# Peptides against a protein of PDB entry 1IK9, part 232

Target 1, 211 residues: chain A of PDB entry 1IK9
Amino acid sequence: MERKISRIHLVSEPSITHFLQVSWEKTLESGFVITLTDGHSAWTGTVSESEISQEADDMAMEKGKYVGELRKALLSGAGPADVYTFNFSKESCYFFFEKNLKDVSFRLGSFNLEKVENPAEVIRELICYCLDTIAENQAKNEHLQKENERLLRDWNDVQGRFEKCVSAKEALETDLYKRFILVLNEKKTKIRSLHNKLLNAAQEREKDIKQ
Target 2, 207 residues: chain A of PDB entry 1IK9 as posed
Amino acid sequence: MERKISRIHLVSEPSITHFLQVSWEKTLESGFVITLTDGHSAWTGTVSESEISQEADDMAMEKGKYVGELRKALLSADVYTFNFSKESAYFFFEKNLKDVSFRLGSFNLEKVENPAEVIRELIAYALDTIAENQAKNEHLQKENERLLRDWNDVQGRFEKAVSAKEALETDLYKRFILVLNEKKTKIRSLHNKLLNAAQEREKDIKQ
Target 3, 195 residues: chain B of PDB entry 1IK9 as posed
Amino acid sequence: MERKISRIHLVSEPSITHFLQVSWEKTLESGFVITLTDGHSAWTGTVSESEISQEADDMAMEKGKYVGELRKALLSVYTFNFSKESAYFFFEKNLKDVSFRLGSFNLEKVENPAEVIRELIAYALDTIAENQAKNEHLQKENERLLRDWNDVQGRFEKAVSAKEALETDLYKRFILVLNEKKTKIRSLHNKLLNA

## One batch from the design tools (peptide; made by RFdiffusion4, then SolubleMPNN)

Design b2_p26_7_s3 (from b2_p26_7, 18 letters changed)
Fold by OpenDDE base, seed 1:
Structure b2_p26_7_s3 (fold): chain B 211 residues (1-211), chain C 211 residues (1-211), chain A 26 residues (1-26)
Amino acid sequence: as target 1 above (211 residues)
Amino acid sequence: as target 1 above (211 residues)
Amino acid sequence: DKEDKELKEAYEKKEKKEEERKEEEE
């Protein structure tokens, strides 16, 4: 079961923050339970998949689009630009909401709610859910923070090893070249010396033949 | 201002979850506002720094230790092992709590609360705070998750570069040695050839002198 | 001299390939 609580303002009571709780199984399109509270009274209604389908049909809207609008309205509250307007009559227990577009306002949906006899229990349960959600989110945040600190250490360690590897590669190359040049030059000098000795020996032999 | 809401069970109403809100400035020892609610009624009291100091003195406890116990009691609820027991009289508005140790139970503190005239406002504000906290924690969670994913990518990238650097170092060393050996062997062969020519020339000269 | 030149050219070519690969990985 999924649950979302949102703050809404009712047109009838704009100064009093209301809380809209929506509970559903897997998908909102399969139906949901809606609970409205002002912190004193509570009202609950069940909306079936058939009612959602009927409202989509009545609106001449594709079901997926309609459910998408329901999700935006009921799970996000009024939205950042008062895109949704909520209305509730305590007398009739009739809840309805409108989408306000620049050129068009239209009713998105309506539900009959029932007044809860023991609103304190609903309110306590709602607060419990909020506190549980806070605790779960805190635990997840602490875990993610520790993982991020671990990953940062691991990154620093491998970065330092990489830099050492680069430097070691360059140092190795330089050392190997230096050693190579030294040995090569020694061999070249020895070759030159041997050639000179061979030339001198040939010149001496040519002198010895010329007596 | 800091705030913490905790679930508590009152000895007088063990079946009804109560919510204990504590609000303070910087440190709990500087005083706090305590609010108790059952989702229908609310009670509020202000506890001053002087009252906290007096309670610490009356308990013959060091202030820092006492505040530490207050923090555990009032900000953590009952604790995992019912270490704290909460009592409240609706008639007297007297709130007190005890610490239950294996061999000793003692009163940790007591406060006079006042019944709030408009508990719905307090409850709405409490729910608003919970929802704000959820939203903030969710935003932090999403940020930490994205950072975690970034750090993991960065780690994989540098790890891959490190492995390539190690392999490149080994390949470079192997190649340099192979090339060095080839040139060295050629020079050694040339030296050997020149030495043999020099030895032959010397032997020929020694024959020419004996001749 | 020719071998030393070929060796040098082969090292310079390897160094250049390693630099090009580093630039392609940046």
Scores: peptide ipSAE 0.000, ipTM 0.789, DockQ to the pose 0.005; fails the geometry check
Fold by OpenDDE base, seed 4:
Structure b2_p26_7_s3 (fold): chain B 211 residues (1-211), chain C 211 residues (1-211), chain A 26 residues (1-26)
Amino acid sequence: as target 1 above (211 residues)
Amino acid sequence: as target 1 above (211 residues)
Amino acid sequence: DKEDKELKEAYEKKEKKEEERKEEEE
């Protein structure tokens, strides 16, 4: 089961932060449990897959698109753009929410909630879930931080090896060329010396033939 | 201001999870605000630096050590080892906690709390803090994850460059050596040829003299 | 022949010493 808690503001009580908890299995399309609380009272309702399908049909909206709008409304909280407006009557226990577009507001959905007899239990469980989520996220942060530090060390080690390899390649090229030139020059000097000896011997033979 | 919320179990109500909020400035030594809630009622007390010092003195404990024990008791929650036991009387509003060692239990501290008139506000603020902390930690997790993915890419890029550099160095050495041997062998062949011509010329001259 | 052998041995010895340094750094 997945769960999301969001802060919302009700049109009827804009000064009091309410909390909207939605619990579902895999996707909101299969149905969900909605819980509203003000930290004193709690209200819960179950929304079935059939109700979601009926609301989508009544809106003449494709079900996947409708579920996408439900997800944005119910799981994102009231994003800073007030795109979603939440309404709740404590008397009728009727909860409905609207999408506000530039030129039109339309009701996205409506749910009948029931007042929870023991709101303290719902509130305690909600706080427990928040604390568990904080602990899990902190452990994940610490793990990711340690991995980040490891990856940075590993990067620095390979970078240092790479720089050494580049320098070693340049040094190798320079050294091999220098050694080659030395040996080549020795051989060229020997060739020149032998060629001169051959020329001198030929000149001596030409002198011996000319007596 | 720093804040920590922990789950605790009271000896008087072991079946009901309570939440202990501690708020402080930099260190617990400077004093703190303690809030207890069961999701319906809330109780708050302010503990001064003087009260902390007095409790440390009464325990004949070094203040830093005492504050260290307070930190473990009040900020770690009841760790799985039940090392800390929490007691609260709703009638007297007296809160005290004990450290359980193998052979001795001793009171670490005691605070007079006051019942909050509007517990819903305290509970809403507590839930808000939890949701803010979740959002901050999630954003940090997403950031660290993206950094880890970046560092892994950067590592793979440097590793691939390093491997190419190693291969290029080996190829360079092999190529330069092959080229050197070719040119050197040409020069050696030329030296051998010139030396043979010189020997032949000397032999011909020796024949011409004998003749 | 002797100079080629000495040069070949010098290159082979340098190559081997670089391989040994890679193996020691791994």
Scores: peptide ipSAE 0.000, ipTM 0.789, DockQ to the pose 0.004; fails the geometry check
Fold by OpenDDE base, seed 5:
Structure b2_p26_7_s3 (fold): chain B 211 residues (1-211), chain C 211 residues (1-211), chain A 26 residues (1-26)
Amino acid sequence: as target 1 above (211 residues)
Amino acid sequence: as target 1 above (211 residues)
Amino acid sequence: DKEDKELKEAYEKKEKKEEERKEEEE
């Protein structure tokens, strides 16, 4: 089961932060359990897949799009732009929410909730879920941090090996050229020596002819 | 102000999860505010630095060590080993906790709490803090994940450049040796040609002398 | 002398092209 808790403001109680818990199986489309609390009282309702389908049909909205709007409203709360307005009557236990657009507001959904007899249990379970989520997220953060530190070390090691490889390539090129020049110069010296011997032999032959 | 919420079990109410909130400035030694809740009622007390010092003295424990034990007890809850036992009387509003060692249990601290008149406000604020902490931890997780992905890309890029550099070094060495051998062979051919010319000139001179 | 100069110039050109490619990739 997936679960999300959101902070909401009710139009009827704008000074009191409420918490909206939604729990569902795989997809919100298959139905969900909604729980509302003010930290003292709690109200719960179950919304079926058939009710979601009926509400989408009544809204003349494509079901996938409707579920997408439900997801935005119920799982994100009001959002930063007050795009969703939440209403609840404690007397009738009727919960409804509206989408506010610039020129039009429309009801997006409505649910009958039941007052929970033991709200403290619901509140404790909600706090437990929050604490468990914090612990899981902290463990994930610590894992990701250790992985970052590993990746950074591995990067530094490869970078250092790369720089050494570049320098070694340049040094190798320079050394090979120096060695090449030395051997070439030896061969050039031998060629020059042989040419001089040929010239001397020719001069001696010309002297021997001139007697 | 730093804050920690822990799940605890009271000896008097072992079937009901309680939440222990501790809030402090910089160090727990400077004093703290303790809040206990069962999700319906809440109790709060303020513990001063002087009370902590007095309790450490009464325990004949070094203050830093005592504060270290307070930190373990109050900020981690019972822990996985039930090393700390928590007690609270709703009638006297007296909260105390014990450290359980294999052969001895001893009281580590005791606080007078006051029943909060509006527990719903305390509970709502506690849930808000949990939700804010979840959001902050999620944002940190997303950031660390993106950083991991960046570091992995950067590692792959440097690794690929390193492998290319290694291959380029080996190719350069091979190419330079091939070129060197070509030029050396040309010079060796020239040396051989000059030696043959010297031998021929010597043979011609010997023929001219015999003629 | 001429062949050694041509080989040196060919290498200086290759080195310069490799530097120019590094500067274009930075």
Scores: peptide ipSAE 0.000, ipTM 0.790, DockQ to the pose 0.005; fails the geometry check
Fold by OpenDDE base, seed 2:
Structure b2_p26_7_s3 (fold): chain B 211 residues (1-211), chain C 211 residues (1-211), chain A 26 residues (1-26)
Amino acid sequence: as target 1 above (211 residues)
Amino acid sequence: as target 1 above (211 residues)
Amino acid sequence: DKEDKELKEAYEKKEKKEEERKEEEE
């Protein structure tokens, strides 16, 4: 089961933060359980897949688009721009929410909730879930931090080896060229010496012919 | 202000999870505010630096060690081995906790709490803090994940460049050696040719003298 | 031939020293 808790403000009680819990299996489309609380009272309702389908049809909206709007409204609260407005009557237990666009607002959904007899249990369970989520996220963050530190060390090690390899390549090239030039110059000197000996021998032979 | 919420079980109500909130400035030693709730009622008390000092003295414990035990008890709940036992009387509003060791249990601290008139506000604020903490930790988690992915890419890039550098060094050495051998062999051939010309010239001169 | 051999041996010795340095840095 997936779960999301969001804070919302009701039009009827704008000074009191309410908490909207939505619980679902795999997809919100398959239906969900909604719970509303103000920290004193709680209200719960179940929304079926058939009710979601009916509401999408009544809105003449493609079901995937409608479920996408439900997800934005119910899982994110009002959003940063009060894009969604939440309404609840404690008397009728009727919950509805509207999408506020620039030029038009429209009702996005409505649900009948039931007042919970023991709201303290619902509130305790909600707080437990929050604390569990905090602990899980902290453990994930500690793991990711350690992994970042490892990856940074490994990167520095490879970078250092790479820089050494670059320098070693340049040094190798320089050294090999120096060694080559030494041997080449020795051979050039030997060639010049042999060539001079040939010239001298030819000059001596020309002298010997001239007697 | 720092804050920690933990779940605890009271000896008097072991079936009902309670939530213990501790709030402090910089260090727990400077004093703290403690709030207890069961999701219906709430109780609050303030513990001063002087009370902490007095309790440490009464225990004949070094203050830093005592504060260390307070931190473990109040910020972590009972712990995995029920190392700390929590007691609260709703009638007297007397809260105390014990450290359970293998052979001895001892009272670690005691506080007078006051019943909150509007517990719903305290509960709402507690839930808000939990949701804020979740959002902050999620944002940190997403950041760390993106950084891990970046570091992994950067590592792979440097590793690939390093491997190419190693291969390029070996290829360079091989290429330079091959080029050197070609030039060297050309010079050796020239030396041999010149040497043979000298030998032939000497043989011709010996023939001319015998002539 | 002798000079080619000496140069080849000098290359092989250098290559071996670079391998030994890689093994010491691993």
Scores: peptide ipSAE 0.000, ipTM 0.789, DockQ to the pose 0.005; fails the geometry check

Design b2_p26_7_s4 (from b2_p26_7, 16 letters changed)
Fold by OpenDDE base, seed 3:
Structure b2_p26_7_s4 (fold): chain B 211 residues (1-211), chain C 211 residues (1-211), chain A 26 residues (1-26)
Amino acid sequence: as target 1 above (211 residues)
Amino acid sequence: as target 1 above (211 residues)
Amino acid sequence: DKEDEELKKAAEKREKIEKERKEALE
């Protein structure tokens, strides 16, 4: 079971924030329970999947599109663009809402609600749900914060190891080249020395042949 | 201004969840506004810093310890251990709470509340605060989630660079040693060749002297 | 030659380090 509470303004009472609770199973398409409250009185109604389908057909709207509009209207509150207008008669318990476009407003849906006999219980349960949701979101927030701190530590550790690896690679290359140059120079000196000895021996032999 | 809403049970009405709202500036020590509601009626009272100090003195408790107990009692709800008991008379508007220890219960504080004339407004504002808190916590959670995803990507990037650096270091060391051995062996071969030429020249000279 | 013995010792030391690394990874 999923639930969303939103704040709405009624056309008849625009100065009083009302609260719209919608409860559904898996998808809003399968039907939902709607509860309206002003913090003193409460009204509830059940909307079936068949009623949603009938309303979509009566509007000549594709069902998925219609359910998408219901979701935006009923679950988002009146968005900042006043795209949805809510109407409720406390006398008839008739609730209806309209979508306002630039050039046209049209009724999106209507529900007969029933006045709740014990509104205080509905209001208490609604507040309990809000408090539970706050607690759950706080626990999730604390978990994500701890995970963020862990990931940052892990990043710093790998970064430090990477920098050490880069420095060690450069130092290794430099050291190996220095050692190589030393040994190479020693071998070159020995080659030059042996070559000079060969030249001297050849010159001495040429002197011995000339007597 | 800070605020906390908690759910409590009154000794007189243990079957009905009540809500305790506490509002304060910077610290609870500076005084607070307390609001009690059952979802139908509401009661409010203001507790000054002087009243908190007087109550701490009357209890012969250090003020910081007393404020710490007030914070636990009034802001945490009745914790799972029933450490705090709440009492309220709707007739006298007298609210008091006790701390229950294993061997002793003692009154921690008491307040005279006033019945709110328009409880629906207080309840609506309380629900609005809950909804705002939910929205803020959701936005924070979405931000932390995106930050965690960023940190994970950054970690993977550094880890991949580190692994490449390790492999490149090992490959470099191996390649430099192979090249060094090749050049060294060429120089050793040249030294041996020159040494043999010197020995042959010496042997030829010794033959020419005997001839 | 003394240089050839030092190089041989350096090679043996490297082979030992490489073996110790392999044994530490198993």
Scores: peptide ipSAE 0.000, ipTM 0.787, DockQ to the pose 0.004
Fold by OpenDDE base, seed 2:
Structure b2_p26_7_s4 (fold): chain B 211 residues (1-211), chain C 211 residues (1-211), chain A 26 residues (1-26)
Amino acid sequence: as target 1 above (211 residues)
Amino acid sequence: as target 1 above (211 residues)
Amino acid sequence: DKEDEELKKAAEKREKIEKERKEALE
């Protein structure tokens, strides 16, 4: 089961932060349980897949698009953009929410909620879920931090080896060329010496022919 | 201000999860505010640095060690090891906690709490803090995940460059040696040719002298 | 002879460097 808790402000009680809990299986489209609380009272309702389909049809909206809008409204909380307006009557237990566009507001959905007899249980469970989520996220953060530190060390090690390899390549190339030049120069000197000996022998032969 | 919320079980109400909130400035030693809630009622008390010092003295415990035990008891919640036992009287508003060792339990501390008139405000603020902490930790997780993915890419890139550098070094060295051998062999052939010419010239000279 | 010895020493030094590199990569 997936679950999201968000803060919302009700039009009727803008000074009191409410918490909207939505619980679903795999996708919001398959239906969900909605719970509203003000930290004292709680209200819960179940929304079926058929009700979601009917609301989409009544809006003349494609179901996937409608579910996408539901997800934004119910799971993201009222972001700073007041794009979604939440209304709840404690008398009728009727919850409805609107999407506010520049020039038009439209009702996105409505639910009948039932007042919970023991709101303290719902509130305690909600706080427990928040604390569990914090603990899970902290453990994940610690793991990711350790991995980050490991990857950084490994990167520095390979980078250092790479730099050493580059320098060693350049040094090796330089050494090989120096050695090559030395040997080549020795051979050139020997060739020059042999040429001079041939020239001298030819000159001596020319002298011997001239008697 | 630092803050920690933990789940605890009270000896008087073991079936009802309670939440222990501790708020402090920099260190727990400087004093703290403790808040207890069951999701319906809330109780709050302030503990001063002088009270912490007095409790440490009464226990004949070094203050740093005492504060270390307070931190474990009040900030970690009852871990699975039941090392800390929490007691609260709703009648007297007296909260006390014990450390359970193998052969001895001892009172670690005690506080007088006051019943909060509007517990819903305290509960809402507590839930808000939990949701804020979740959002902060999620943002940190997403950041660390992106950094880890970046570091992994960077590592793979450097590793690939390193391997290419190693291979290029070996290839370069092999090529340089091949070229060196070719040039050296040319020079050796030229030296041999010049030696043969010198030998022939000497043989011809010996023939001319016999002539 | 001397040139073949220098080439041989250069080859031996190469083989040593290559071996040390292989051992440092393992």
Scores: peptide ipSAE 0.000, ipTM 0.787, DockQ to the pose 0.004; fails the geometry check
Fold by OpenDDE base, seed 5:
Formats: C-alpha cells, sequence, structure tokens
Structure b2_p26_7_s4 (fold): chain B 211 residues (1-211), chain C 211 residues (1-211), chain A 26 residues (1-26)
C-alpha cells in the first residue's frame, strides 16, 4: 500500500491547515482511501475504481488523463500555484476539489466522507506514519552519504593512480631516450675510431708504395 | 531551534501511543520545551537550565552525564530495550521518567506540564513539522542520489583514462625499443662493414710485403 | 559537520584538479 499526506487549505476554513491522506494499492487508478483531518476531527471515504471511471466519463475525460489530474490534486498538495481548490462541508461530509485555470475553474472530483468516531487513533497513526517515513528517509540518507564518501575515496584513488601513470609515462620516455642516446653515441664513437684506422692504414700503404 | 519527536508508551496508558516532542536551543543543557500528545489532548512544559542543573545535583550526578541520560531518554524514544519508562498523570499534569537497570529503576527526571487549551493547533503544527522534515530529507536524498550518480560517472571516466594510460605506457615502451633496435642494428652493420674493410686492407698490405 | 567538511574539501579538491587538468589540456 502506498500513502501520501498533504497539507491543504479548505475554502470554508482557510486559516486552519488540513491534512489530506490518500492511500492506494499499486496505482491511484485502482481506487483509494481518502482521509481528511484538522488535528481534532477526521473524515474518511473509500473511492473505488468504478467511481473513478464514472467521474472520468461524466467529465468526458480520458481515464489516464483524469487519474493524472487526481494524482496532481490529491498527492502534490496545493502547490504554491493554487491550481487546485479544496472544499469540504463538515455538515454534509461532502468533499470536492476544483482545478483552477486562467479563465475557468471546474470540479475535478467529489467524494462523500464519513466522520471518524475516534479521530485520535487516525491522528496517532498519521503521526506514526510520518515518524516512520522520517526514520526510513534518514536511514536512506545515511546510506547515500556513506556511498557518496566511498565513491569520492575511490575517485581520489583512481585519480592519484592516473596522475602517477601520466608522470611515469613521461619519465619512461625521457629515461629510454637518455639510455639510447648513450648507446648510440658509443656506437658513433666506435664508427669514428674505425674510420680513422682505415684512413691511417691507407696512408701507411701509400708510404710503402713511395722507395 | 532543534526539535525531536518520539513515540512513547505511558505506564498509565500502554495501549495508546503518545508523542513526546522536545525542542531546544543549541544544546539540551540550555533547557528545553517538552510537549506530550495522544492525538486528542496536548500538554506542554518548559524546563530551564537551572532545573536541569538542580535535578543533576539532586541525583548526585555530573551534569554532562545527566544531560547525556536526558538525551537518550527524551530524544531516542523508548528504544526496543525498554531502558526508559515514561509516566504521566493527566490529573496532576505530572510527567516523570525512569531508567531501568537490571536490578533497579530510578527516576531520571520529572516535569510539571500544562494542558494546552487548543491541542488541535499543537497537533497540526507537529504534523506540519513532520511533513517539512520529510520534504527536507527527500530533497537531501535526491541531492545525494544525483551526487552519487555524478561521482560514479566521474570514477568511470578516470578509470577509463587510467586504463588507457597504462596501455599507452606499455605501447610507448614497446615502440621505443623497436625503433632503437633498428637504429642500433644499422650501426652494428656499419661497424661490421668497417671491420671487414680493415681486415681486407691488412691482408692486401701483407701481400704487398710478400711481393 | 566534520564529515560534511571533509566531503566538501574533497569535492573542492576534485573540482580544482579537474579545472587544473582542463587548463593543462588547453
Amino acid sequence: as target 1 above (211 residues)
Amino acid sequence: as target 1 above (211 residues)
Amino acid sequence: DKEDEELKKAAEKREKIEKERKEALE
């Protein structure tokens, strides 16, 4: 089961924050349980997949689009853009919400709720769910932090090895050139020495021919 | 201001989860505000630094140790080890908690609370704080997730560069050796050719002397 | 705090190394 709690303001009580809890199985399309509370009273209703389909049909809206609008209205809270307006009558237990466009507002959905006999239990369970969610998110945060630190260490280690490899490549090239220059110079010296011996031998032969 | 909300069970109402809110400035040692709620009623009290010091003195406990025990009792919730027992009288508004050791329990602290006139406002604010904390933790988790994905990409990039650098170093060494062997072989061939010319010149001179 | 500062210093060091490498490749 998935759950989302959002803060909303009711048109009838704009000064009192209400909490809208929505719970569903797998997808909001399969139906949901809606709970409204003001921290003193609570109201709950169950909305079936058939009711969602009927509301979509009554609005002449494609079901996937309608469910998409329900998700934005019921799970986002009233975002700062006041795109959704929430209405609730405590007398009739009738809950409805509107989508506000530039030039027109239209009713997006309506639900009959029932007043909960023991609102304190619903409120306690809601607070428990919030505290559990905080604990789970904190544990995930600590895990991600440790993973971040691990990845950063691993990056620094590979970076340091890479820098050493670059320097070692340059040093290798320099050392190899120096070694080969020395060996080549020895061979050049030997060639020069042999040429001088050939020149001397030729000069001696020319002297022996001249008696 | 720092705040912690914990679930507790009262000895008088073990079947009903209570919520213990503690709020403080910088350190719990400077004093704190304690709020207790059962989701219907709320009770609040302010505990000063002087009261904390007096309780530590009355217990003949070092203040830092006492504050350490307060922190464990009031901020951890009753951990699964039942190390702390919470008591509250709704009639007297007297709150006290005990530390349970193997062979003895002792009162760790006691506070007089006042019943809140509008508990719904306290409960709404508590739920708002939970929802804000969830949103902040979620934003931090999303940030850490993105950071981890970045660090992993950066690690893969440096690892790939490192592997290329290792391969390039080995290739460089192999190429340099091949090039220098060719040049050295040319010089060796020239030396051998010059030696053969010297031997021939010596043989010709020996023929000229015999002639 | 201390771990966050070490992480921040390590991130700053990475950014500096990456910048120095970009400058050395130009």
Scores: peptide ipSAE 0.000, ipTM 0.788, DockQ to the pose 0.008; fails the geometry check
Fold by OpenDDE base, seed 4:
Structure b2_p26_7_s4 (fold): chain B 211 residues (1-211), chain C 211 residues (1-211), chain A 26 residues (1-26)
Amino acid sequence: as target 1 above (211 residues)
Amino acid sequence: as target 1 above (211 residues)
Amino acid sequence: DKEDEELKKAAEKREKIEKERKEALE
């Protein structure tokens, strides 16, 4: 079961922060339980997959698009741009919400809620869920932080090895060329010496033929 | 201002989860505001630095150690081992907590709380704080996750460069040695050829002298 | 000898690479 709690403002009570809890299985399309609370009273309703389908049909909207709008309205809270307006009558327990577009506002959905007999239990459970979510997120944060520190160490180690490899490659190339030049020069000197000996021997033979 | 909300069980109402909120500035030692709620009623008390000091003295405990025990009791919730027992009388508004050790239990502290006139406001604010904390922790998690993914990419890039550097170093060494051997062998062949020419010239001269 | 010219060209190429690297590190 998935759950989202969001802060909303009701048109009827704009000074009192309300909390909208939505609980669903895998997808919001399969139906959901909606709970509204003001921190004193709570109201709950169950919305079936058939009701969601009926509302999509009544709106002449494709179901996937409609569920996408429901998700934005009910699970994201009132986004920063007041795109969704929430209305609730405590007398009728009728909850409805509107999407505000630039040139038109339209009702996106409506639900009949029931007043919860023991709102304190719903509120306690809601706070428990928040605290559990905080603890889970903190544990995840600590894990990710430790992993980041590990990855940074591993990166530094490889970087240091890479720099050593680059330097060692350059040093190796330099050393090999220096050694090559030395040996080459020794061989060149020996070749020159042998050529001079051949020239001298030829000159001596030419002198011996000339008596 | 720092704040911690924890779930506690009262000895008087073990079946009802209570929430203990503690608010303080920088250190718990400077004093704190404690709020208890059952999701319907709320009770608040302010504890001054002087009261904390007095309780430490009454316990014959060093203040830093006492504050350390307060922090464990009030900010960590009842740890997994029921080391701290919480008591509250709704009639007297007297809150006290005990530390349970293996061979002894002792009162760690006690506070007079006052019943809040508008508990719904305290509860709404508490839920708001939980939701804000969830949002902050989620944003931190998303940031750390993106950073982990970046560090992993950066590590893979450096590792790939390092492997290329190692391979390039080995290839360079091999190529330089092969080229060196080729040139060295050519120079050795030229030296041998020149020595043979010198030997032949000497043999021809010895024939010419005998002739 | 052709080999001495190739070695000379290789040395000149290396000197150029070393110079370019020095200029890239400054």
Scores: peptide ipSAE 0.000, ipTM 0.787, DockQ to the pose 0.004; fails the geometry check

